Peptides against a protein of PDB entry 3ZN8. Designs and how they scored, part 15

Target 1, 125 residues: chain A of PDB entry 3ZN8
Amino acid sequence: LEEYDKIQKKMEDVMEGKGKLTLRDVYAQIIALRKMGPLSKVLQHIPGLGIMLPTPSEDQLKIGEEKIRRWLAALNSMTYKELENPNIIDKSRMRRIAEGSGLEVEEVRELLEWYNNMNRLLKMV

## One batch from the design tools (peptide; aimed at target 1 W71 W114 M118)

Design b2_p15_2_s2 (made by RFdiffusion4, then SolubleMPNN; from b2_p15_2, 9 letters changed)
Fold by OpenDDE base, seed 3:
Structure b2_p15_2_s2 (fold): chain B 125 residues (1-125), chain A 15 residues (1-15)
Amino acid sequence: as target 1 above (125 residues)
Amino acid sequence: SRRQALLRLLYDFLR
């Protein structure tokens, strides 16, 4: 919970134009969420989600859990420098990360694309 | 509210 609050604060800071969301923050967020339990339990802590979105099937939850696991594998295969400055991750680094994590390069690219889109979105808010 | 929004964003991405 404490780590989650730190990440939330950091995201708030980024929205205010202060600081930068890093992949280290993403990692800490995922870990914080995992401490709350499986994805199903995490979703139960989101008020109104069940009203706005259909309840995910058990299969969808499994897919989500697998995606989280893959992202953690990618993040665990990154250097500290890459986690703090994801913009340095070039094609060579992506390939290394993919190989080290047992992922396809496209999956690593997807993570980085999400990260970039998230940062853009936060700066626009 | 912001916590919920972030969790929702993560959910939407993982979905």
Scores: peptide ipSAE 0.162, ipTM 0.717, DockQ to the pose 0.390
OpenDDE base, seeds 1, 2, 4, 5: peptide ipSAE 0.158, 0.155, 0.164, 0.154; ipTM 0.706, 0.703, 0.705, 0.685; seed 4 fails the geometry check

Design b2_p15_2_s3 (made by RFdiffusion4, then SolubleMPNN; from b2_p15_2, 7 letters changed)
Fold by OpenDDE base, seed 2:
Structure b2_p15_2_s3 (fold): chain B 125 residues (1-125), chain A 15 residues (1-15)
Amino acid sequence: as target 1 above (125 residues)
Amino acid sequence: SKRQALLKLLAEFLR
């Protein structure tokens, strides 16, 4: 819970234009969320989600859980420098990360694309 | 809240 609160505060700071969301922050957030249990339990702890979003099917939850696992593998294969500054991750680095994590390069690219999109969204809010 | 917005974004992404 303490780690989760730290991450939330950092996210709030980023939304206020203070600091930058990094993949290290993403990594910490995923770990913190996983400590709450399976994705299904995590979603249950999100206030208002059940009202605003349709409840995911069991199959969707399994897919989501597997995606989280794959992303953790990718993050575990990144260097500290890459986690702090994901923009340095070029094609060569992506290939290394993919090979080290047992993922396709496209899956690593997807993670990076998501990260970039999240940063853009946080700056707009 | 900003917290809820972020959690919703994460939830939407994980779906």
Scores: peptide ipSAE 0.095, ipTM 0.662, DockQ to the pose 0.357
OpenDDE base, seeds 1, 3, 4, 5: peptide ipSAE 0.104, 0.102, 0.110, 0.108; ipTM 0.672, 0.671, 0.669, 0.670; seeds 1, 3, 4, 5 fail the geometry check

Design b2_p15_2_s4 (made by RFdiffusion4, then SolubleMPNN; from b2_p15_2, 9 letters changed)
Fold by OpenDDE base, seed 1:
Structure b2_p15_2_s4 (fold): chain B 125 residues (1-125), chain A 15 residues (1-15)
Amino acid sequence: as target 1 above (125 residues)
Amino acid sequence: SKKQALLQLLSDFLS
C-alpha cells in the first residue's frame, strides 16, 4: 500500500534523526492496517509476529478492535497541530478530545503515553 | 523492516 511506503519512509527519517513520528503518522498507520481487514487478519500478515507473540484469543482481538476504534475517535477529535505535535496537548486539550470522542480523559492520556513510548522505541530499533 | 517494527509494536500494545 502507498500508505505503508509513506510510513516506512517517515520511520526511516525518524531512525536517522531527520524526522519525528507524529500522531498523524500513527493515524495513517491505523487506517492502512484497517484496509487489510479486521485486527485478526492484520496480525496474520505481520511476519514473525506469530513466533514472537502468542496468538491472541478471539476476546483479545475484540478488545483490540475496540481500542483501535476508540483511538481513532480520539485522533479524529484532534486538530492538525495536535496531531503533528502531540506534546502541545495539555489537560484542557485532553478533556476536549475526550469529550469530543466520547472517551475518558484517561483513555486519551493512554494514547499519548503510548505514542511517546512508541516514538522512543522506534529510535532505538 | 521498520514498518514491521511499528506494526509489531502496535500489535504488542493491542494484545
Scores: peptide ipSAE 0.120, ipTM 0.680, DockQ to the pose 0.458
OpenDDE base, seeds 2, 3, 4, 5: peptide ipSAE 0.057, 0.098, 0.122, 0.129; ipTM 0.602, 0.672, 0.683, 0.691; seeds 3, 4, 5 fail the geometry check

Design b2_p15_3 (made by RFdiffusion4)
Pose (drawn by RFdiffusion4):
Structure b2_p15_3 (pose): chain A 106 residues (1, 21-125), chain P 15 residues (1-15)
Amino acid sequence: LLTLRDVYAQIIALRKMGPLSKVLQHIPGLGIMLPTPSEDQLKIGEEKIRRWLAALNSMTYKELENPNIIDKSRMRRIAEGSGLEVEEVRELLEWYNNMNRLLKMV
Amino acid sequence: EEEKRAFLTKMIAEM
């Protein structure tokens, strides 16, 4: 059930119920339909889950703050350690900056 | 704080 600390404390909670659906707990707004979140049980069918939660914990508690400092020598680092590819790491690293960015405009 | 939590939840959900 400043940001990095929140990301972990949150993503960790996003596994002990599903992948849960509490996305509609702090949103007074309304939804769209039900035949859409059905593709959530598909990723559950596999023995695994997601690639993101992989290389995510394979990083220092400071490297997630400013993933910009990460180079070609640091991407392959958390790649082979997590079992993901260099490409699967980029999509993850280029996202840690987005959360710390779009949050500023909130 | 609530808006930030909701926003982060939306960002995670979008992935």

Design b2_p15_3_s1 (made by RFdiffusion4, then SolubleMPNN; from b2_p15_3, 9 letters changed)
Fold by OpenDDE base, seed 5:
Structure b2_p15_3_s1 (fold): chain B 125 residues (1-125), chain A 15 residues (1-15)
Amino acid sequence: as target 1 above (125 residues)
Amino acid sequence: DEERRRALLELIASL
C-alpha cells in the first residue's frame, strides 16, 4: 500500500510536470490502463486520442496488444535501479533483459528509444 | 499540466 501510494504520487508529479518520468512510472501506467480491458477499450477512455490518432483496425489493435505484452516482459526483466534510471542500461544489461524476456536486443533498444522520445516530448509540453 | 497528461497517455496508447 505504501509503495502504491509512492508510485501514484510520483505519477501525479510527472503528469503535473514536476517530476521525471521513469520506466517504473510507465510500467504502473500500462498496468492501470490494462485493467480497463483490451487496447480498444483503453483507447476509448483517453480524451483527445481520437483527434491525434486514426481509429486503429482490429489487426492494428492486436499488434499493439502484443507489443505491450512484449514490453511488459522486458520491464519485468529489469531491476528496480534500471526502472528508476533507464540511462544506466548498457549493452550488457540490455542483452540480459532481452534474454530474460525472450525478446531480441533490438526490441529492448526500441523500448528504450521510445522512453527517451517520450521524455523529450514531455519536456516540450 | 493536462496537456502533459494527455501526451503521456497518447504515447503509451500508441505503442
Scores: peptide ipSAE 0.099, ipTM 0.646, DockQ to the pose 0.518
OpenDDE base, seeds 1, 2, 3, 4: peptide ipSAE 0.099, 0.020, 0.095, 0.019; ipTM 0.648, 0.587, 0.649, 0.564

Design b2_p15_3_s2 (made by RFdiffusion4, then SolubleMPNN; from b2_p15_3, 10 letters changed)
Fold by OpenDDE base, seed 1:
Order: C-alpha cells, then sequence, then structure tokens
Structure b2_p15_3_s2 (fold): chain B 125 residues (1-125), chain A 15 residues (1-15)
C-alpha cells in the first residue's frame, strides 16, 4: 500500500513536471489506464483526444492493446534499477529482458526508443 | 499539468 502510494505520488509529480519520467512511471500510468478498461474505452474517457487525434479503427485499437500487453511483459522483466534508469539498459540487459518476456530484442529496443521520445516530448511541454 | 497528461496519453494512444 505504501509503495503504491509512492508510485502514484511520483506519477502525479511527473505529470505536473516536478520530476523525471522513468519506465516505472510509464508502467504505473499504463496500469492506471488499464483499470479504466480496454484501450478503446480508455480513449473515450480522454477529453480532447478525439479532437486532436483521428479516432483509431477497431483494428488499430487491437494492435495497440497487444503492443501494451507486450510492453508490460518487458517492463515486468526489468529490474527496479532499470525501470528507474532506463539508460543503463545495454545490449546484454535488452537480451535478458527480451528472453524473460518472450519478446524480440527489437521490441525491447522499440519500447526504450518510445520512452526516450516521450521523455523528450514531456520536457518540451 | 493537463497538457503533459494529454501528451503522455496521446503518445500511448499512438502506439
Amino acid sequence: as target 1 above (125 residues)
Amino acid sequence: DDERRRALLELIASL
């Protein structure tokens, strides 16, 4: 319970721009969104998204949902140190994470690239 | 605050 509250508070601080986004924060956010239901239902509850993004097709939502599932498997295969400092994830760590999650190394690399792009975007806003 | 949350959600939605 205390760890959950710390994660929630840190996620709020990151959303407020008071902290650095980590993969742990990403994980917490994905889990919070998943509690709202499938990706289609989550997107319906985001005010303004339907104005800023075209409504994804049902097939695109299914692909996105599967990608989230795969990324959660990768995140669950990371150490706390890796989640807090994703920049320490070298080729050996990526391979271990891929093997532990049943993913290709390229999919783990894609997650890390996405995280880096997101963390850059959040610094610009 | 809301813009950063939206940006995060938009990027998750763009997966």
Scores: peptide ipSAE 0.116, ipTM 0.667, DockQ to the pose 0.497
OpenDDE base, seeds 2, 3, 4, 5: peptide ipSAE 0.111, 0.104, 0.114, 0.108; ipTM 0.660, 0.660, 0.662, 0.654

Design b2_p15_3_s3 (made by RFdiffusion4, then SolubleMPNN; from b2_p15_3, 10 letters changed)
Fold by OpenDDE base, seed 4:
Structure b2_p15_3_s3 (fold): chain B 125 residues (1-125), chain A 15 residues (1-15)
Amino acid sequence: as target 1 above (125 residues)
Amino acid sequence: DSRRRAALLQLIASL
């Protein structure tokens, strides 16, 4: 709970323009969420999600769990410098991360694109 | 609460 609150506060600070979201922050958040249990349990702890989103099917939950696992594998294959500064991840680094994580380069690209989009959105708020 | 929810929803929506 305390680690989760620290991560949430950091995300709030980033949304307030008081910080930079890194892939290390993303990693820490995913790990904190995983400590709450499977994605199904995490979703149950989100107030009003069941009102705004249709309850995901069991198959959608399995797909989401697999994607989380894949992204964790990619993040675990990154260097500290890459986690802190994802913008240094070139094609060579991306290929190494893919090879080290057992992922396709496209899946690593998807994670980085998501991070870039998220970091842009957080800077606009 | 709304911001925390939005951040978590954004993470989940990206999955």
Scores: peptide ipSAE 0.141, ipTM 0.700, DockQ to the pose 0.391
OpenDDE base, seeds 1, 2, 3, 5: peptide ipSAE 0.129, 0.137, 0.139, 0.121; ipTM 0.690, 0.704, 0.703, 0.682

Design b2_p15_3_s4 (made by RFdiffusion4, then SolubleMPNN; from b2_p15_3, 9 letters changed)
Fold by OpenDDE base, seed 3:
Structure b2_p15_3_s4 (fold): chain B 125 residues (1-125), chain A 15 residues (1-15)
Amino acid sequence: as target 1 above (125 residues)
Amino acid sequence: ELERRRALLELIASL
């Protein structure tokens, strides 16, 4: 519960109290992070992160960077309408996105489930 | 900006 409350409060700060997250917003944030360089360099510039999280191993950073790359491939395969309203993404749309991005349908489902969970947390604020 | 970056990285680390 405390970890969820911390994530929720931080999401509120990130979204400036706008209470609605879209996949377009997620895409914009991922692109902004990638412009700062590799995830390892971004982590080094965050004071106190090394106190709150164990310093990720180089292998954990590589896994995280690969997951972000896969999610970007999925997001790049979505239509504008899907990015703005991810709740319209049915099984047929998920399959199309997976095929277009070179991902498994399960990986697209994971992204959507994550988004749904995040958007639920933001609505509780 | 730093808090936004932190929040986003904590979000990614929670994936």
Scores: peptide ipSAE 0.104, ipTM 0.637, DockQ to the pose 0.308
OpenDDE base, seeds 1, 2, 4, 5: peptide ipSAE 0.103, 0.105, 0.095, 0.101; ipTM 0.646, 0.648, 0.643, 0.651; seed 2 fails the geometry check

Design b2_p15_4 (made by RFdiffusion4)
Pose (drawn by RFdiffusion4):
Structure b2_p15_4 (pose): chain A 106 residues (1, 21-125), chain P 15 residues (1-15)
Amino acid sequence: LLTLRDVYAQIIALRKMGPLSKVLQHIPGLGIMLPTPSEDQLKIGEEKIRRWLAALNSMTYKELENPNIIDKSRMRRIAEGSGLEVEEVRELLEWYNNMNRLLKMV
Amino acid sequence: EELKRAFLTLLLALA
């Protein structure tokens, strides 16, 4: 049930219920339909879950703040350690900056 | 604070 600390405390809670659906707990707005979140149980069917929650915990509690400092020598680092590829790491690293970015405009 | 929490939830949901 400044940002990095929040990301962990949140993503950790996003597993002990599902992947849960509490996405509709702090949104007074309305939804769309039900035949759409059905593709959430598909990723649950596999013995695994997601690649993101992998290399996510395979990083220092400071490397997540400014993933910009990460180079070609640091991407392959959290790649082989997590079992993901260099490509699967980029999509993850280029996203830590987005959260810390779009949040500024909030 | 609530908006920031909700926004992060949306970003995570979209990811």

Design b2_p15_4_s1 (made by RFdiffusion4, then SolubleMPNN; from b2_p15_4, 10 letters changed)
Fold by OpenDDE base, seed 1:
Structure b2_p15_4_s1 (fold): chain B 125 residues (1-125), chain A 15 residues (1-15)
Amino acid sequence: as target 1 above (125 residues)
Amino acid sequence: DDERRSALLRLLAEF
């Protein structure tokens, strides 16, 4: 619970322009969410999400949980410098991360694109 | 802000 609160506060600071979201922050958030239980339980604890999103099927939850596991493998294959500064990840680094995690380069690219989109959205909110 | 927190959690749920 204390770790989750620290991550939430950091994300609030980023939304206020007082910080930068890193892949280390993403990693910590994923770990905190996984400690709360299955994705179904996590989604139920998000205020307003149950009103805005249809209740995902059990199969959709399994697919989402598999995607998170794959992204964690990629994150675990990154260096500290890459986690803190994801913008340094070039094609050579993406290939190394993919090889180290047993993923396709496209899956590593998808994670980085998601991170970049998240950072853009956080600056607009 | 609870709305900002909820928006962030929604974006994290959209993998």
Scores: peptide ipSAE 0.097, ipTM 0.654, DockQ to the pose 0.479
OpenDDE base, seeds 2, 3, 4, 5: peptide ipSAE 0.078, 0.075, 0.035, 0.090; ipTM 0.632, 0.628, 0.566, 0.637

Design b2_p15_4_s2 (made by RFdiffusion4, then SolubleMPNN; from b2_p15_4, 8 letters changed; failed a check: too like the target's own chain)
Amino acid sequence: DEEKRRALLLLLSSF

Design b2_p15_4_s3 (made by RFdiffusion4, then SolubleMPNN; from b2_p15_4, 9 letters changed)
Fold by OpenDDE base, seed 3:
Formats: C-alpha cells, sequence, structure tokens
Structure b2_p15_4_s3 (fold): chain B 125 residues (1-125), chain A 15 residues (1-15)
C-alpha cells in the first residue's frame, strides 16, 4: 500500500509535468499490485471500472500473470541506470536484458513501448 | 483521480 501510494503521487507529479515515471516505479507498482492479489480483484474495487471491464476468464488471468512474470524478469535484469532512464536502452542493452531474463528481444521491446505509451498517457491526462 | 488510477490499471491489465 505504501509503495502504491508513492507511485500514485509520482504519477500525479508526472501529470503535472513535475517528474518522469521510471521503470523502477513500474516495478514497485507491479510488486505492490501482486501483493494485493489478482489484478482483476484490484480493478473491481475501482469505481466505474468493475462495471466496464469484462471479467477476464481464468485463462486470460493466467496469461496476464505469466506476462507480468516475464516483465518482472526483464526488470530484474536491468541496471539501476536503465530502470531510472529507460531511454538509454539501446539494441545491445535490450539484447542483454532479453538474454538475462530468458525473454525474446521483442518482449523487452514491448515492455519499453508500453512504458513509453504510459508516460505519454500520463502527460495527456 | 480514481479515473486516472483506473486508466493506469487498465493499461496494466492490457498486458
Amino acid sequence: as target 1 above (125 residues)
Amino acid sequence: SAERRAALLKLLAEF
């Protein structure tokens, strides 16, 4: 809960143009959410979302949990510098992260693209 | 806002 609140505050700061969300923040959020239980249960507690989100099937939950596990492996294979400044992750770093995490380079690219999209979204809101 | 948290969690759920 404390890590979640810290990340929320940082996201608010990013929305106000006072900072940048990092992959370290993402990592902390994923860990916090996993401690709260299945993401579906967390989403159900958000007013308005529980009504609009289709209840994921058990298979979709398993796929999502596996993807989160893979992303955690990628994040655990990053250096502090990369976590704080993902923009420095070039092809060589991306390959190293993929090899270290047992992922495809494309899966690491997908994580970085997601991060970039999230940062764009936070700046628009 | 709850909506911002919602949008973020939705983005996380679209993993």
Scores: peptide ipSAE 0.072, ipTM 0.622, DockQ to the pose 0.447
OpenDDE base, seeds 1, 2, 4, 5: peptide ipSAE 0.062, 0.057, 0.066, 0.053; ipTM 0.597, 0.591, 0.607, 0.588

Design b2_p15_4_s4 (made by RFdiffusion4, then SolubleMPNN; from b2_p15_4, 9 letters changed)
Fold by OpenDDE base, seed 3:
Structure b2_p15_4_s4 (fold): chain B 125 residues (1-125), chain A 15 residues (1-15)
Amino acid sequence: as target 1 above (125 residues)
Amino acid sequence: ESERRRALLQLLASF
């Protein structure tokens, strides 16, 4: 919960234009969420999710959990500089991260795209 | 705040 609160504060700071969310923040969030238990339990703690999103099927939860696991593998294969400043990740770095994590380059690209979209959203909100 | 959380959750659900 402490790490979760730190990340929430960071997100608020980003929304106020006081910085940006980093992949280090994302990593910390994923770890914090995983400590709460399976993805199914985590989703239950997200306010408003049950109203806005259909309850995910068990299969969807399994897919989501596996995707999070893969993203963690990618994040664990990144350098500190890459985690703090993901925009430096070029094709060579993506390939290295993919090889080090046992992922496809496209999966690493997807993570980075998600991160970029998240930062854009936080700045607009 | 609720709308902000909604937008964030929608983005999270998109992966």
Scores: peptide ipSAE 0.083, ipTM 0.643, DockQ to the pose 0.372
OpenDDE base, seeds 1, 2, 4, 5: peptide ipSAE 0.090, 0.069, 0.080, 0.067; ipTM 0.637, 0.624, 0.625, 0.611; seeds 1, 4 fail the geometry check

Design b2_p15_5 (made by RFdiffusion4)
Pose (drawn by RFdiffusion4):
Structure b2_p15_5 (pose): chain A 106 residues (1, 21-125), chain P 15 residues (1-15)
Amino acid sequence: LLTLRDVYAQIIALRKMGPLSKVLQHIPGLGIMLPTPSEDQLKIGEEKIRRWLAALNSMTYKELENPNIIDKSRMRRIAEGSGLEVEEVRELLEWYNNMNRLLKMV
Amino acid sequence: REERFAALTRLLAAS
């Protein structure tokens, strides 16, 4: 049930219920339909879950703040350590900056 | 505060 500390405290809570659906707990707005979140149980069927939660905890509590400092020598680092590929790391690293970015406009 | 938290929830849900 400044940002990095929140990301962990939040993502960690996003596993001990599902992947839960509390996405509709702090949104006074309305949804769309039910036949859509059905593709959430598909990723649950596999023995695994997601690649993101992998290389996510395979980083320092400061490297997540400014993933820009990460180079070709640092991408392969959290790649082989997590079992993911260099490509699967890029999509993760280029997202840590998005959260710290779109949040500024909030 | 609430809007920021809701934005974070939306971003995480979109991932």

Design b2_p15_5_s1 (made by RFdiffusion4, then SolubleMPNN; from b2_p15_5, 8 letters changed)
Fold by OpenDDE base, seed 1:
Structure b2_p15_5_s1 (fold): chain B 125 residues (1-125), chain A 15 residues (1-15)
Amino acid sequence: as target 1 above (125 residues)
Amino acid sequence: KQERQRALLQLLASL
């Protein structure tokens, strides 16, 4: 309970621009979105997305759902220290995470690259 | 504040 409240408060602080985005914050946000239902329903609940992005095809939604599932497996294979500070994830850690999640190392690298890009974009907003 | 939340949601939806 106390850990959940800390995660929620941290996510609120990040959404408010008061904190650095971590992979723990990303994980919490993905779980929150997943509670809204499948990606198709989530997209319908995001105001302005239908104006900025073309409506994804059913196949694109399936690919997106699979990617989210795979990324959650990777995130579940990370330590708390890695989730809070993804910059410590070296090649050895990436390999361990990949092996533990049943993913390719390249998929773990893609997640980390996405996180780095997102964290850069959020600093500009 | 809402813009940052929207940006995060949009980026997550663009996975």
Scores: peptide ipSAE 0.150, ipTM 0.693, DockQ to the pose 0.521
OpenDDE base, seeds 2, 3, 4, 5: peptide ipSAE 0.140, 0.136, 0.138, 0.149; ipTM 0.691, 0.675, 0.673, 0.691

Design b2_p15_5_s2 (made by RFdiffusion4, then SolubleMPNN; from b2_p15_5, 9 letters changed)
Fold by OpenDDE base, seed 4:
Formats: sequence, C-alpha cells, structure tokens
Structure b2_p15_5_s2 (fold): chain B 125 residues (1-125), chain A 15 residues (1-15)
Amino acid sequence: as target 1 above (125 residues)
Amino acid sequence: DDERRRALLQLLNSL
C-alpha cells in the first residue's frame, strides 16, 4: 500500500507539472501492481473499470500478464540513465535492450511508444 | 539482482 501511494503521488505531481514520469516510475508501478496478485485481481480492484471496459476474458488476462512480464524484462535490461531519460534510447540501445531481454526490437519500441504517449497525456492534464 | 544486472549492462554499454 505504501508503494502504491508513492506511485499515485508521483503521478499527481507529474500531472501538476512537478517532475517527470520516468521508466523507473513505470517499473515501480508494474511491481506494485504485481504484488496485488494476478492481473485479474488487479483489474477487479479498479472501481468503475467494469462499467467502462468489458470484463477481459481469461485469455486476454494471460496475454496482458505476458506483456507485462516482457516489459519488465526490457526494463531490467535498461541502464539507470535510460530509465531516467528514455529519450536517449536510440536504435543501438533498443537492439541491446531487446537482445538482453529476449525480446524483438519492435516490442521494446512499443514499450517506449506507450511511455511517450503516457508522458504526453499526463502533461496535457 | 536488478541493480547488479543494471550495473553490468551499464558497464557493457560503456565498452
């Protein structure tokens, strides 16, 4: 709970224009969510999600859990400098991260695109 | 383990 509260506060601070969301923050968030149990249990604890989103099938939950596992492997293959400043990740760095994590370069790109989109959305609020 | 792995990868990136 304390780790979750720190992550929420960090997101609030970023939305207020205080600081920057980093891949270190993303890593901490994923770890905190995984401590709550399987993705199915996490989604059940999000109030109103069942009203806004169809309940994911068991297969969709497995796909989501696998995707999170793969993203953690990518994050664990990044340097501290890359985690704090993901914008420095060029094609050479992406290839190294992919090789070190057992992922395709495209999967590393997808993670970075997701991060960039999230960071853009948080700055617009 | 994650910190050790990151330190190793940072070393490899500096070579």
Scores: peptide ipSAE 0.123, ipTM 0.683, DockQ to the pose 0.027
OpenDDE base, seeds 1, 2, 3, 5: peptide ipSAE 0.107, 0.039, 0.060, 0.032; ipTM 0.663, 0.581, 0.610, 0.560; seed 2 fails the geometry check

Design b2_p15_5_s3 (made by RFdiffusion4, then SolubleMPNN; from b2_p15_5, 8 letters changed)
Fold by OpenDDE base, seed 3:
Structure b2_p15_5_s3 (fold): chain B 125 residues (1-125), chain A 15 residues (1-15)
Amino acid sequence: as target 1 above (125 residues)
Amino acid sequence: EQERRQALLELLASL
């Protein structure tokens, strides 16, 4: 609970323009959410998501959980410098991360694109 | 363990 509150406060600071969301923050958030239980239970605890999104099928939840597991493998293959400043991840770094995590380069690219989109959205609020 | 892992990742990133 205390770790989750710290992550929320940091997200608020980022939304206020006082900071930047990093992949380290994303990693911490994913770990905190996984400690709350299966993805199905986590989604139930997100206010407003259960009202706006159709309840995912069990198969969609399994696909989502596998995707998160693959992203965690990629994150665990990054340096602290890369986690704090994902913009330094060039093609060479992306290939190294993919090889180190057993992922395709395209999957690492997808994670980085997701991060970039999220960080843009948070700066607009 | 985490610091050791990070040191190895930094080494790999320098190659």
Scores: peptide ipSAE 0.570, ipTM 0.939, DockQ to the pose 0.027
OpenDDE base, seeds 1, 2, 4, 5: peptide ipSAE 0.135, 0.449, 0.481, 0.532; ipTM 0.695, 0.910, 0.921, 0.933

Design b2_p15_5_s4 (made by RFdiffusion4, then SolubleMPNN; from b2_p15_5, 9 letters changed)
Fold by OpenDDE base, seed 1:
Structure b2_p15_5_s4 (fold): chain B 125 residues (1-125), chain A 15 residues (1-15)
Amino acid sequence: as target 1 above (125 residues)
Amino acid sequence: EQERKQALLQLLSSL
C-alpha cells in the first residue's frame, strides 16, 4: 500500500510538472501493476479503459505480459544512474544491458523509445 | 489527473 501511494504521488508530481518521469518510476509502476495480478486482471480494474480501448484479445494480453517481463529484465540490468537518467544510455550501455538481460539491443532501444514517447505524452496532457 | 493516468495506462496497454 505504501509503495503504491509513493508511486501515485510521484506520478502526480510528474504530472504537475514538479518532477521528471524516470525509468525508476516506470519500473516502480510496472511492479505496482504486477502486484494487482496478470495484465488482463489489471486492465479489468481500470475504470473506463474498456470503453476507450478495444478489449485486447487473450493473445495480445500474453504478448504484452511477455514484453513487460522482458522490459523488467532490461530495467534490472540498468544502473541507478541509468534508471534516473535514461538519456545517458549510449550504444555501449545498451549492449551491456541487452547482454545482461538476454535481450536484443533492439528490444532495449524499443524500451527507451517507449519511455521517451511516454515522457513526452505526460508533458502534453 | 485522471486523463493523464488513463493516457499512461493506454500507453502501457499498447505494449
Scores: peptide ipSAE 0.092, ipTM 0.657, DockQ to the pose 0.481
OpenDDE base, seeds 2, 3, 4, 5: peptide ipSAE 0.082, 0.070, 0.018, 0.089; ipTM 0.644, 0.631, 0.539, 0.652

Design b2_p15_6 (made by RFdiffusion4)
Pose (drawn by RFdiffusion4):
Structure b2_p15_6 (pose): chain A 106 residues (1, 21-125), chain P 15 residues (1-15)
Amino acid sequence: LLTLRDVYAQIIALRKMGPLSKVLQHIPGLGIMLPTPSEDQLKIGEEKIRRWLAALNSMTYKELENPNIIDKSRMRRIAEGSGLEVEEVRELLEWYNNMNRLLKMV
Amino acid sequence: EEARRALLTRLIAAH
């Protein structure tokens, strides 16, 4: 049930219920339909879950703040340690900056 | 704070 600390405290809560659906707990708005979130149980069927939650905890509590400092020597680092590929790491690293970015405009 | 939380939830859900 400044941002990095929040991201962990949140993502960690996003596993002890599902992948839960509390996405509709702090949104007074309305939804669309039900035949759409059905593709959420598909990733649950596999013994695994997601690649993101992998290399996510395989990083320092400061490397997530400014993933820009990460180079080709640092991407392969959290790649082999997590079992993901260099490509699967880029999609993750280029996203830590997005959250700290789009949040500024909030 | 709530808006930030909601945004983070939306970004996580979008990907």

Design b2_p15_6_s1 (made by RFdiffusion4, then SolubleMPNN; from b2_p15_6, 9 letters changed)
Fold by OpenDDE base, seed 4:
Structure b2_p15_6_s1 (fold): chain B 125 residues (1-125), chain A 15 residues (1-15)
Amino acid sequence: as target 1 above (125 residues)
Amino acid sequence: DDERRSLLLQLILSF
């Protein structure tokens, strides 16, 4: 409960423009939500998701669960400094993260691109 | 809008 409250407060701060969403925040939220069970259960706890997104198929849920697992591996291979400021992740860091997580460099790049896109979207809204 | 932003954040933090 305390963990969820911290994440919720952080989310509110980011929404109010009082903070920046970092990969540390993303990591913390993913870990907290995964404690609720499989991705299918997690999705059921996201208010408005069923209205904004079509209900995913079981196969899509499996793909999503695997993607989250892979991204968590990448996040677990990042330093605190990288999690807090992903913009410092250069090609050398990206390769290290990929090697440490058992991922392709392209998958780490994809995560970073996704993060950057999300931050851009959050600034527009 | 704030509602859309909230939903985006929830999605971002969940996936």
Scores: peptide ipSAE 0.101, ipTM 0.651, DockQ to the pose 0.312
OpenDDE base, seeds 1, 2, 3, 5: peptide ipSAE 0.098, 0.088, 0.096, 0.092; ipTM 0.651, 0.642, 0.655, 0.645

Design b2_p15_6_s2 (made by RFdiffusion4, then SolubleMPNN; from b2_p15_6, 11 letters changed)
Fold by OpenDDE base, seed 1:
Structure b2_p15_6_s2 (fold): chain B 125 residues (1-125), chain A 15 residues (1-15)
Amino acid sequence: as target 1 above (125 residues)
Amino acid sequence: KKEKESLLLQLIYDF
């Protein structure tokens, strides 16, 4: 509960312009959610999701779970500075992260793009 | 897929 409260407060602060969503925040959120179990179980604990989103198929859940695993590998291959300020991740850093995580460079790029989209979305709310 | 990314986006947003 305490961990979730911290995450919620952080998210609220970001939405109110009092903070910035970082990849460290993303990492923490993913880890916290994963403590509930696989993605399928995580989704069951999110209020309102079943109302707002179609129920994912089992295959979609597997794909989502795999994506999370891959992104966590990438995140675990980042430095603290990169997690706090992903904007510093240039081509060289991105290649290093990819190699360290066993991912393609494009997968790391996709993570960064997703992060940027999320950060922009949260600032609009 | 965009759909799975959207789902993940929603998960992070809701949290």
Scores: peptide ipSAE 0.100, ipTM 0.695, DockQ to the pose 0.096
OpenDDE base, seeds 2, 3, 4, 5: peptide ipSAE 0.068, 0.078, 0.105, 0.069; ipTM 0.637, 0.673, 0.699, 0.666; seeds 3, 4 fail the geometry check

